# Peptides against a protein of PDB entry 6RGO: the designs that were tried, part 67

Target 1, 392 residues: chain A of PDB entry 6RGO
Amino acid sequence: MALKLLGFNQDATCFSVISSNKGVTIYNCDPFGKCFELEKSTSNDEELDFLVEMLFSTSLIAVVDKTIGASKRKKLKIVNTKRKATICELTFPHEIMDVIMNRKIICVVLKSDQIFVYDISCMKLLRTIDVRGEKLKSTSKFRNSEAVGDIGVRVSLSTDNNSILCYSSYSKSDKENAPLNDIVVFDALKCIQINVLPAVHQSNIVCIACSPDGMLMATASEKGTIIRVFKTIDTENDEPILVNEFRRGSRPSRISEMKFNHDNTLLACVGESDTIHIFALPVTTTEADANEDDTLQQSSHSLSSSINGLQYISKGLANRFGKIIVSKIPTQSQQRHVAYIKIPENAKYRIGFPKDTTNTIHICGEDGNYLVYSIPRNEVGPCTLVKSNTFD

## One batch from the design tools (peptide; aimed at target 1 I120)

Design b2_p19_8_s3 (made by RFdiffusion4, then SolubleMPNN; from b2_p19_8, 6 letters changed)
Fold by OpenDDE base, seed 3:
Structure b2_p19_8_s3 (fold): chain B 392 residues (1-392), chain A 19 residues (1-19)
Amino acid sequence: as target 1 above (392 residues)
Amino acid sequence: VTFEKFDEEEYKELLKENF
């Protein structure tokens, strides 16, 4: 059967899939089995497409029918899975591109580059963010909205109650074709912009992940060769906002999803490649337990290999936003994965981190495989398969 | 944005059962 993956919920206790024959199915991970099914409303041979966002392991789901030809692409439904009832229906002015939520906030992303922020407790609109309107205030030239293809605003929301929203925005460059390569950090509860990271990549950002606590974010461009990890908030101690650069690979490949684990020690990425990559993050030791003893002699072998990979940070942006946020991390300091999973080249996969086991990753494939892997701690290598299930 | 349907009581019950 043709399966399409929708993804894991926030704690990786459930995942959702589209089956061409059945419609939307939600599976529980442990014990493995179907927990909800949304039947196909039409007998038409149209390729089904949906957005489904599940609120953790709750009976609350947000659903958008994205099926081609469907007038429903502008309609958000909130469904009680226990009652199989639609409780709320919202019609938007434009097609819905994404829906993200936590226990406090629902964000709805439109094809118009608008983000609607709702209080989940009452479905009250808190804010409309107009990413294009912000660009138009900064750049004199109207770009016609219709011709921007597969590159739209990307978003990620912290899974905690702080509700830190990270989204891609247009650079303030005088170029007519300004890329979506800035990041805005937004407090979704207070409706306040807390940070702006200019030009975090040279090309459009296509994937963003926020950490569960909202303190970190990861970004990848359409090249998908480099992943950058940033602090979301400026620390008083003048510490660099750029924490790490990871190299996924040398060949361009689109990253479709990234996830942090629950303790911010690991970052996983998946996409069009045959490999899920897992990277280790530096543990931010709080200063308190720095006992003296581990003098790891950083042998400063200054191999001055003159690889003039001048990433031209354009001199012009540095003058208006006084701190160059993206320090030139030397290409030699780009960390590789610490672990990996091989997946079939033609199967799309989604990833999730369970809450209780920081060294375990859940994955599911359009091949009908649900797999649980153990992540190695002390060696660089393949993950070990712990559990396997199949779905249809 | 238009609300085509909103059962506020059923929505409050759904939240109370899950939070």
Scores: peptide ipSAE 0.547, ipTM 0.956, DockQ to the pose 0.899
OpenDDE base, seeds 1, 2, 4, 5: peptide ipSAE 0.545, 0.540, 0.543, 0.537; ipTM 0.956, 0.955, 0.956, 0.954

Design b2_p19_8_s4 (made by RFdiffusion4, then SolubleMPNN; from b2_p19_8, 7 letters changed)
Fold by OpenDDE base, seed 2:
Structure b2_p19_8_s4 (fold): chain B 392 residues (1-392), chain A 19 residues (1-19)
Amino acid sequence: as target 1 above (392 residues)
Amino acid sequence: VTFAKFDEEAYKELLEENF
């Protein structure tokens, strides 16, 4: 049967899939098993397409029926999974492209490059963000974007209560074809723009991940060769702080998803390649609780030597046009993965990090595999398979 | 944006059961 992956929830305790025969199914990860099913309403042989966002391990899901021919692509449903009941139905002016949530906020991304920000407690609209802005409305004839259905505003939301929203925005170039290569950092609760990271890639951003705490953000372009990690809030001399630049590969390959683990020590990426890559982030030693206890001389091979290479932030000439040329980290300082997982070619996979185990990653495939891997910490190498389950 | 359905009591109960 054709499976389509919808992904993991925020804490990787559940994942959702579309089965061509059944409709939407949600699986619990531990203990592994089916926890919810939404039956397909139509007997048509149409390829089912849905957005499903689950709020952690709760009975609250957001559902959008995106099936071709379905007059429902503009409708968001909030469903109580315990009651199998639609509690709320919202109709939008445009097709829904994405839905993200945490315990405070629901963000709805439209094909019009609008982001609707809702207070989850009452479903009140807090903000409408128009990513195109006023100036682009006059010249944006509908791009014949029918052909490039895959370029749009990308969003990521922190899973914490701070509700840091990162979204891709159009660079201020007067060109009709301005790339979506800026990032805006937005406080979704206060409805305030915190930061703007200009021209973080040369081409459109196709993948964004916010850290669970909202302090870090990872970005990838259409090329998918380089991943950049920035601080979201902190700036140095009003300039964006680039924390890491990772090289996924030399060959172009789309990245479909990135995730941070819960302690911001790892970043995973998956996409069209046969390999999930896992990168190590520098541990910010908060100096705080040096309680004196025992002398385990773990040879801290000082990753300090790689941090000193980042201090060559060449004073990129602030060219008069406000293009922060993100200092090309010398190709020599581009970090590689510390771990990897091989996946079948042509199988789409999704990734999630469980909260309780910082060295574990959950993955699921359109091949019907749910897999749990252990991530090596002391060596560069393959992840070890710990658990495997199948779903249909 | 239009609400086609919103059961405020059932939504409040859904939140109270999960938060």
Scores: peptide ipSAE 0.580, ipTM 0.958, DockQ to the pose 0.905
OpenDDE base, seeds 1, 3, 4, 5: peptide ipSAE 0.575, 0.579, 0.570, 0.566; ipTM 0.957, 0.958, 0.957, 0.956

## One batch from the design tools (peptide; aimed at target 1 T58 K82 R83 I87)

Design b2_p20_3 (made by RFdiffusion4)
Pose (drawn by RFdiffusion4):
Structure b2_p20_3 (pose): chain A 327 residues (1-135, 151-284, 335-392), chain P 20 residues (1-20)
Amino acid sequence: MALKLLGFNQDATCFSVISSNKGVTIYNCDPFGKCFELEKSTSNDEELDFLVEMLFSTSLIAVVDKTIGASKRKKLKIVNTKRKATICELTFPHEIMDVIMNRKIICVVLKSDQIFVYDISCMKLLRTIDVRGEKIGVRVSLSTDNNSILCYSSYSKSDKENAPLNDIVVFDALKCIQINVLPAVHQSNIVCIACSPDGMLMATASEKGTIIRVFKTIDTENDEPILVNEFRRGSRPSRISEMKFNHDNTLLACVGESDTIHIFALPVTQRHVAYIKIPENAKYRIGFPKDTTNTIHICGEDGNYLVYSIPRNEVGPCTLVKSNTFD
Amino acid sequence: EEEEEEELEEALEEAEEEEE
């Protein structure tokens, strides 16, 4: 099959790609190279490694499953790329759905909507967050920098009236203190959540409304959450997969089951800004590095890696700059 | 357990050096 299940780095330095042939490869952006290649751990053709989240540019990797079911739900391995050795192997009572890391905090998301928070220096579990224990699936996002701030979607107080709902809760994972609880920001379920690298901003995606809403995170008034702006959906409602925030928080990227990738600017310092054409029935992932605010890195399951430029004052499409091909 | 903690500390020190 195709080279599916792409993962994207926090610092836009490199990306994680599960080659359907054998293992998983991790490439670099500048200069482009085969950074790390995981050996054979397979026994059938269409069984896939699912979840890989990495540090910035380091040797520390979070790897989850290989087999379809032998050791998937209850595994987490911590591997150094230079020496290919497993250090700590943690086991969990449920199936892992997502893992997000940063320099201080490691988060592990379970299928039962449990979120395990670890101080990465000693792997001491800071707090277990029973989201489904209180009231598609939970979408979680996290800040990249220090003062790492956790954002997760939670159910509302209408569990009696119906089974599924989605509000937003802001949580400081550094001190394990809940900061702000946002109400039902949507009349539908939440598909994908993105938080700013500095932890000051947050994005929300609805399945039915397909309108992205941005709320202040921490400095927002206690009395009411502050809404920043809204963005035009386009001509057709589409499911959103992954969104990212720029380092200066002036730009927002959006990707999904659509022909185009939308770029939204921010009034921190309206409907649409920059649009990148994309092949229809192929899936891509997004990132942009810290070095410049004009470059957007693109990862594709078709086998192509592209770097586009952003027009500051024009509503035109992006301009291609650099490209390379996968393996 | 103690050996895994020591190895984790070393891996983190190396990750800090790589970030530099």

Design b2_p20_3_s1 (made by RFdiffusion4, then SolubleMPNN; from b2_p20_3, 9 letters changed)
Fold by OpenDDE base, seed 5:
Structure b2_p20_3_s1 (fold): chain B 392 residues (1-392), chain A 20 residues (1-20)
Amino acid sequence: as target 1 above (392 residues)
Amino acid sequence: SEEEQKKLEELLKEAEKELA
């Protein structure tokens, strides 16, 4: 059967898939099993396509039927999974490209490069963000439908109540073909833009991950060779703070998903490559608690020495003219993965980090495998398989 | 609608209990 992965929920307690025969299925991770099924409404041999965004492990899901020929691509359904009932339906002017939520906010991304921000409690529209801006409306040559490849507005939302929304935006270049290489950081609750990170890559941003707390953001371009991690809110001299630059690989390969673990100590990435990469982040010890002198200094030294050198990367980006020159961080300062998982080259995988086990990663594949891996802490190497299940 | 709002509030109240 053809499986299509939809992904994990926010805390990796559930994942969703499309089965060609069954429709949308949600699996619980522990105990492993099917917890919800949305039957296909049509007996047609049409390739099923859906967006499903879960509110953690709750009975609330957002569903979009994206099936080809379906008049439903502009409709967001809020569904109660326990009742198998649609609670409400929203219709949009354009096709829905993405849906993301937390406990407070639903963000709906349209093919028009608009982001609709809703208060989940009442489904009230808080903001419409037009990422193209007013100036580009005049050049509304619809990018011909064929060349609207996979390059659209990317979004990520913090899973906490702060509801930090990070989205890709067009650079201020007067060029008709401005890349989606800026990031806007937006308080989705207050509807305030809090930061702008200009030109974080040379090409379009194709993947964004916000940390659970909204304090960090990871970005990857179409090249997928370098991942950058920034602070979202904090700035140094009105300039964005680059925390990390990671090298996924030397060969171009698309990154489809990135995730932070719950404590912001790890960043994982997956895509078209045979390898899931896991990177270590510096523990941001707020200098405030460093006053307790206590003696357990000795054994953790080896990994920490490589991390302390990274605090100096922020200062290197400050050029005299307030432009983020993506300084060629010398290729020598690009960190590699600390851990990896090998996956089948032809299988799409999705990743999730469980809340309670910061060194565990959940993965699922279109090959029908749900896998739990332990991440090594003290050595660079492969992750260890802890649990495996199959689904159809 | 008011009925949709009530059903949404009920669903959220159920979700809040599951997230607690």
Scores: peptide ipSAE 0.412, ipTM 0.918, DockQ to the pose 0.804
OpenDDE base, seeds 1, 2, 3, 4: peptide ipSAE 0.386, 0.375, 0.380, 0.390; ipTM 0.910, 0.906, 0.907, 0.911

Design b2_p20_3_s2 (made by RFdiffusion4, then SolubleMPNN; from b2_p20_3, 8 letters changed)
Fold by OpenDDE base, seed 2:
Structure b2_p20_3_s2 (fold): chain B 392 residues (1-392), chain A 20 residues (1-20)
Amino acid sequence: as target 1 above (392 residues)
Amino acid sequence: SEKKEKELKELLEEAEKELE
């Protein structure tokens, strides 16, 4: 059967899949099993496409039927899975491209490059963000959005109550084909722009991850060779702070998903490559937890010296034109993965980090595998398979 | 409206308990 992965929820306690025969199925990770099924509304052999976002392990889901020919691609349904009932339905002027949520906010991304921000508690519209802005409305001929179906506004939302929204925006370059290579950091609760990171990549951003606390953001371009991690809120001399630059590989390969773990110590990425990469982030020792084990200090000193080297390079290339030339961090300072998982070639996988185990990663594949891996702490190497389950 | 908001609020209160 053709499976399509919809992904994990925020805490990786559940994942969603589309089964060609059944419709949408939500699986619980532990104990492993089906927790919800949404039956097909149509008897046609049409390729099912859905967006499904789950609010943690709760009975609240957001559903969009994106199936071709379905008049529903502009409709967001909020469903109570326990009652099998629609709580409310919203209709948008354009096709829904993405939906993200936390305990406070739902964001709906449209094909028009608009982000609709809602208060989840009442489904009241708080803000409409027009990513194209007023100036681009005149020259935006509909990019024949048929051929470049994959280039659109990308979003990520913090899973905490602060509701930090990171989204890709068009560079202010006078070129008709401005890339989506800027990032905007937005407080979704207060409806204020916090920060703007200009030209974080040379090409369109295709993947964004916000940390659970909203303090960090990871970005990847269409090339998927370099991942950059920035502070979201903090700036140094009104300039964005680049925390890390990771090298996934030398060969171009699209990254489809990135996630931080719950303590911001790890960043995982997955995509079209045969490898899930896991990167270590420097632990910012806040002064408070100075009590426990001396052994982790030695690794922090080597990372801190590399970060200080990064800060020195940023100051020198503040060219007069406010272009953060993200100075090509010398290829020598590009960190590699600390761990990896080999996956089948051409299998799409999704990733999730469970809350309770910072060194565990959940993955699921369109091959019908749900896998739990342990991440090595003290060595660079493969992750160890801890648990496996199959789904259909 | 009120019935919808009540049901949303009940589900959000379930999601808040998962933080504790």
Scores: peptide ipSAE 0.509, ipTM 0.933, DockQ to the pose 0.452
OpenDDE base, seeds 1, 3, 4, 5: peptide ipSAE 0.494, 0.489, 0.506, 0.490; ipTM 0.931, 0.929, 0.933, 0.931

Design b2_p20_3_s3 (made by RFdiffusion4, then SolubleMPNN; from b2_p20_3, 8 letters changed)
Fold by OpenDDE base, seed 4:
Structure b2_p20_3_s3 (fold): chain B 392 residues (1-392), chain A 20 residues (1-20)
Amino acid sequence: as target 1 above (392 residues)
Amino acid sequence: SEKEEKELKELLKEAEEELL
């Protein structure tokens, strides 16, 4: 059967798929098995399209039926899976492109580049974010419908209660075709903009991941060659803090998904390439337990490796183009993956990190494979397959 | 509605119990 992946929930305890014959199926990861099925609303041979966002392992799901007609694509259903009943239905002015949630917030992304932020506890609208802003409303050139499905506002939400929302925004360029290459960091609970990261890539941002705690954000552009990791809240001299720059590859390839693990030590990415890449993040050693008196005078030969910081003094040509965050990281010092998984070409995969096992990754494919891999700790190399299951 | 909000709060309580 043709499978379409919807993805993992926040803690990778469940994943959702569309089966062409069955409708939406939710699988539990451990023990592996079906936990919920949503039957097709129509007997027609129409290609099924859904959005499903699950709230952790709970019976709360958000569902959008995209299969038939412009009206259904504008409806969000909140469903109790135990009761198999709709709790409430919301209707939007435009097609729903994405839905993301945590224990406090639901964010609904529209084709109009609007983000609707709701309090999940009462489904009250807290904020409407218009990413185009009022000035761009006049050019109702919806880019011609066919080619544009891929470029829109991207969002990621922290899985914690702080509810840090990261979204792509249009750069302040006088050009009719401003790229979606800015990031806004938003407190979704307080409805306050915390930070703006201008021009984090040269082209549109197509993938964003927020860390579970909301302290880090990863971004990738249409080129998908470089992943940048930033602090979300912290700034240095009112400038964004670039923590890491990772090289996925030399060839352009779209990144479809990125995820942090639960302790912010790993970042995984997946997309159109035959390889899931896993990158190591610098562990911020919290200074806590360094009280023990272990007097071992290991002569810190500070090999001052004179990192000849080739200060590419790119002479600041103070030209009117927004300060592209030029990586201070030389192209040669871009970190590569520490681990990888080979996947079939042309199979779409989704990724998730389980909460309790920071060196384990869950993956699922449109090929019907659910796979659990162990990530090597001390060596650069392939991940080891630990568990495999199949689904249809 | 108050009934819908009650049902949402019951399900959100399940999500908070998974954190403990």
Scores: peptide ipSAE 0.501, ipTM 0.923, DockQ to the pose 0.506
OpenDDE base, seeds 1, 2, 3, 5: peptide ipSAE 0.496, 0.499, 0.489, 0.478; ipTM 0.922, 0.921, 0.920, 0.919

Design b2_p20_3_s4 (made by RFdiffusion4, then SolubleMPNN; from b2_p20_3, 9 letters changed)
Fold by OpenDDE base, seed 5:
Formats: C-alpha cells, sequence, structure tokens
Structure b2_p20_3_s4 (fold): chain B 392 residues (1-392), chain A 20 residues (1-20)
C-alpha cells in the first residue's frame, strides 16, 4: 500500500501517516499502536494529500484536506480526535501550504507567502505577516509565484510557550529574482519582529528548524550541502551569531526535515539521501543560576577535548553596498556528523526526538517502518537499532 | 459562534491537563 508520511508531533510521542485505503492514521510511539483514524471521505482512487498538525499527544489536531479541489485546500479544520468532531473551520484566501502549532499559537502558511498567526485559545487572528508585501515595499516587482516551482516561505515554531517563529524572507536586493535567503525571527505572542538574519545562504532556504526553547535555529538551502546554526535572539555588535556550520555531504541533496533534540545538544537532518545525519552542538552553558547547595562531586572526567576556540574574528567586510555577508566559516572548520542512520535509497523518512531520552531518535518511513535508534555519545559511527515496529 | 469558542476552550483546558 502507498503510505505518505506527515511527521512526528513536537515531542515524538506520536506520528501521523496517510494510508491510501484508510485515510489519516495517528500512531502512538510507546506503547506502539494506532490511537486515531480519520476515514477517507471519498471512495475515489485519488492520491490522498493532507496536512495534519498535532498538539503533542492531546486530542487536538489541525487538519487540511488537500486531496479534493481548491476549496478544501483553503480550509483549516480543528478536530477533536476523541469525539471525531470538527470544533471549528477557518477558510483562507489562498491554498494552505503549512500549519505549525504549540500550546499557545497556530501559524498557517499560505501559497501567497502570507503567515496567519492565531491565538489557539480563542482562534483569534493576532497577525497577518505578508512576506511578499514586505518585498514589494523594498522591490518594485511582484514575483510571479507560478514560475518558481516548489519554493515558498518556510517556517518553524518553538515548542515552548515563548512561541519564537522563524520564517524565510526575501533579500532586499534590487534583483527581480531575489532569493528567499533571509530569516526573520518573530515573537508570535507579542507580534514583534525580534531579529533579521540577512543572506544566510546564497540560494533559497528550503528547510528551517527552531530549537524547542526558541534560542537556536538551523537552516539549509536548495543545495542541502551546508547546514548553518544561528542564535535567534542574541546578536554580537548587531550582527547574527553563527554557532555552527555543518557539512551534510559533498553532493547536492534536498533536506526535507531538521530537528533539534530537547536539550539543544543534537541536530538531525533527513531528506532525499540514503542517510540521516546527526550533528553535535556545543553545549551552551546556559548560566542556570547555580543556587549554591549540593556539591555532589561526581568526578565526571570531562574529556577536555580542547576545541581550540579559534575565535574567527569575522572581519565583516562591510562592502560599500551594505550587504552583510554572513561570515563564512572556513571550509576546514565545517563539522561532519557524529552519528548516522542508513535508510533505503529514495525512501521518505521523518525524524523526531523524544523529550525524556536526549540520546534516542525516532524515525518512520513510507516503507511502513517505525524505528527507535540509540545515538552513540563517545564515538563517531552508526546509531544502534533499539526497537522496530511496522505499520500499514 | 460562542458555543464553538467555549468547546475549543474546554478542549484546550483538557489538552493542558493531558500535558501535565
Amino acid sequence: as target 1 above (392 residues)
Amino acid sequence: SEKKEEELKKLLEEAKKELE
């Protein structure tokens, strides 16, 4: 049977799939099993396409039916899974391209490059972000969306209550074909722009991941060879802070999804390649206020990997034309993966990190495999398969 | 519709308790 993966929820406790015969199915990860099914409304052998965004493991989901005609593709349904009932329906002027949520906010991305931000508690519209309208204020010409294939606005939302929204925007270049290679960081609750990261890649951004706490973001371009990790809020001398630059591979390959683990120590990526890559992030010591007391001297032998912090003084070559060129980390300092998972060639997989086990990754495939892997801590190498299940 | 807003609010309160 043809399966289509929709993805994991925010904490990888559930994943959703489309089965050609059954419609939308949600699986629980532990204990593994089917927890919800939305039956196919039509007997037609039409290719099913849905957007399903879960609110963690709760009975609340957002659903867009993309299978039948232009009218359903513009409708967002909020569904109670326990009652199998539609609570509310919102209709948009354009096709819905993406839906993301947390405990506070729903963001709806349209084919018009508009982002609608809602308070989930009352479904009140807080903001409409018009990424094209901002471009038109800076550039005299509408980009005809029809001519530029599968490249739209990309978004990611923090899973915390701070609700940090990262989205791709058009560079202020006077060129008719300005790429979607800027990132805007937005407080979705206050409806305030916090930061703008200009020209983070040379080509359009096709994948964004925000950390669970909203403090980090990862970006990948159409080339998918380099992944960049930035701080979202913090700046150094009004310049964006590049934390890491990772090399996925030497050959171009589309990245479909990236995820941080819950403690911001790992970044995983998946896409069209036969390999899921896992990268280690430097442990940012959040200065947790060390309240003084319990000096349990666990002599953890800190393997002082003397990463000689070459302070790459990014000489910002302020070229006369005000183009902030993101200081390229030298190619020699581009980090490789610390771990990997081999997957079938051309298999579509999704990834998720469980909250309680920071060294575990959940993956699911359109081949009907749900797999749990342990990530090696001390050595560069393959992940170890811990659990496997199948679904249809 | 006020009834749908109350039902949504109730479901969000139920969902919050399912997250605790």
Scores: peptide ipSAE 0.182, ipTM 0.840, DockQ to the pose 0.737
OpenDDE base, seeds 1, 2, 3, 4: peptide ipSAE 0.122, 0.110, 0.114, 0.109; ipTM 0.791, 0.787, 0.796, 0.792

Design b2_p20_4 (made by RFdiffusion4)
Pose (drawn by RFdiffusion4):
Structure b2_p20_4 (pose): chain A 327 residues (1-135, 151-284, 335-392), chain P 20 residues (1-20)
Amino acid sequence: MALKLLGFNQDATCFSVISSNKGVTIYNCDPFGKCFELEKSTSNDEELDFLVEMLFSTSLIAVVDKTIGASKRKKLKIVNTKRKATICELTFPHEIMDVIMNRKIICVVLKSDQIFVYDISCMKLLRTIDVRGEKIGVRVSLSTDNNSILCYSSYSKSDKENAPLNDIVVFDALKCIQINVLPAVHQSNIVCIACSPDGMLMATASEKGTIIRVFKTIDTENDEPILVNEFRRGSRPSRISEMKFNHDNTLLACVGESDTIHIFALPVTQRHVAYIKIPENAKYRIGFPKDTTNTIHICGEDGNYLVYSIPRNEVGPCTLVKSNTFD
Amino acid sequence: EEEEEELAEEIIEKLEEEEE
């Protein structure tokens, strides 16, 4: 089958790719190279490694499952790339759905909507967050820098009226203090959530409305959450998969089940800005590094890696700059 | 980059000591 299940780095330095053949490879961007290659851990052809989230450019990797079911739901391994050794092997009562890391805090998301927060220096569990214990699946996002700030979608106070709903809660994972609770920002479920690297901004994706809403995160008034801007969906409602924020928080990238990738600018310092054509029934992931604000890195399941440029003052499409092919 | 690698190695050492 195709080389599916791409994962993208926080610093846009490299990307995680599950080669359907054997193991998982991690490439670099500059210079492009085979950075890390996991050995054989397979027994059948279509069984897939699912979840890999990494540090910035380091040797520290978070790896989850290999087998379809033998040791998947209840595993987390911490591996050094230079020496291929497992350090800590944590076990969890449910199936892992997503893992997000940063320099200070490691988050583990379970299928039962439990979020485990760890101080990464000693792996002490800071707090267990019973989201489904209070009231598709929960989508969680996190800031990259320090003062790492956690964002998760929570159910509303209409659990009696109907089973599924989605509001937003802002949480400071550094001090384990809930900062702001946002109301039902959508009339539908929440598909994907992106938080700014500095933790000041947040994006929301709806399944039905397909309109991205941006709210201030922490500095927002206590009385009411502050809405920043909205972005035109386009000609057709489409499911969104992954969104990213620029380092200066002037740009927002959007990708999904669509022909095109949309680029939204920010009035921090309207409907559409830059659009990147994309093959229809293939899936991609997004990133952009810290070095420049004009370069956008693209990861594709077709086997191609592309680097596009951004037009500052023109509403035109992006310009391709650099490309390379996968394995 | 080098400083990040050094910091990651320090974290790894601390985790190894705890596992011991």

Design b2_p20_4_s1 (made by RFdiffusion4, then SolubleMPNN; from b2_p20_4, 10 letters changed)
Fold by OpenDDE base, seed 5:
Structure b2_p20_4_s1 (fold): chain B 392 residues (1-392), chain A 20 residues (1-20)
Amino acid sequence: as target 1 above (392 residues)
Amino acid sequence: SEKLEKEAEEILEKLEKLKA
């Protein structure tokens, strides 16, 4: 049977799939099993497509039927899974491309490059962000809808209550074909733009991940060879802070998903390659006031390999036209993965980090495998398979 | 878990009342 993966929820306690014969199924990760099923409403042999966004492991989900020919591609449904009932329906002027939520906010991304921001508690519209409108004020030509290939606005939302929204935007270039290579950082609760990161890649951004706390953001372009990690709010001399630059590989390969773990110590990426890559982030020691005395001399010989992290403050070389280009970290300071998982070629996989186990990763495949891996702590190498389950 | 489910139920009940 053809499975299509929708992904994990915010804390990797559940994942959702489309089965061609059944419709949408949600699985619980531990204990492993089906927790919800939405039956196919149409008898047609049409390839099913859906968006499903879960509010963690709760009875609240957002659903969009994206099936080709369906008039429903513009309709968001809020569903109570316990009652199997549609509680609220919202209709949009354009096709829904993405839906993301946390405990406070729902963001709906349209094919028009608009982001609708809602208060989840009442479905009140807080803001419409028009990513094209900011460009149209500078360039009168609509991109013809036909030339909008697989390149749209990408979004990521913090899973915390601060509700930091990161989205891709068009560069302020007088060129008709400006890339989606800027990032805007937005407070979704206050409806205020916090920061703008100009030209974070040379090509369109195709993947964004926000950290759970909203303090970090990872970006990848169409090339998928380099991942950049930035601070979202903090700036140095009014310039964006590049924290890390990771090399996934030398060969171009699309990244479909990236995720931070709960404590911002790991970043995972998955896509069209046979390998899930896991990167280590520098532990920002929060100055917790270590007042209290207890002298437990756990001689963790952390092999602090003295990576002289020359913070190459990437002085954005203002090109001759005042455009800040985020300078690349020298290739010698590009970090590789610390861990990896091999997956079948051409299998689509999704990733999730459980909240309470920072050294564990959940993965699921369109091959019907749900796998739990342990991430090595002290060595660079393969992850160890801990648990395996199958789904249909 | 239980606190989040209760919050989701309260949201769902409020949204149902706003639709009626």
Scores: peptide ipSAE 0.606, ipTM 0.947, DockQ to the pose 0.849
OpenDDE base, seeds 1, 2, 3, 4: peptide ipSAE 0.602, 0.581, 0.330, 0.529; ipTM 0.946, 0.942, 0.875, 0.929

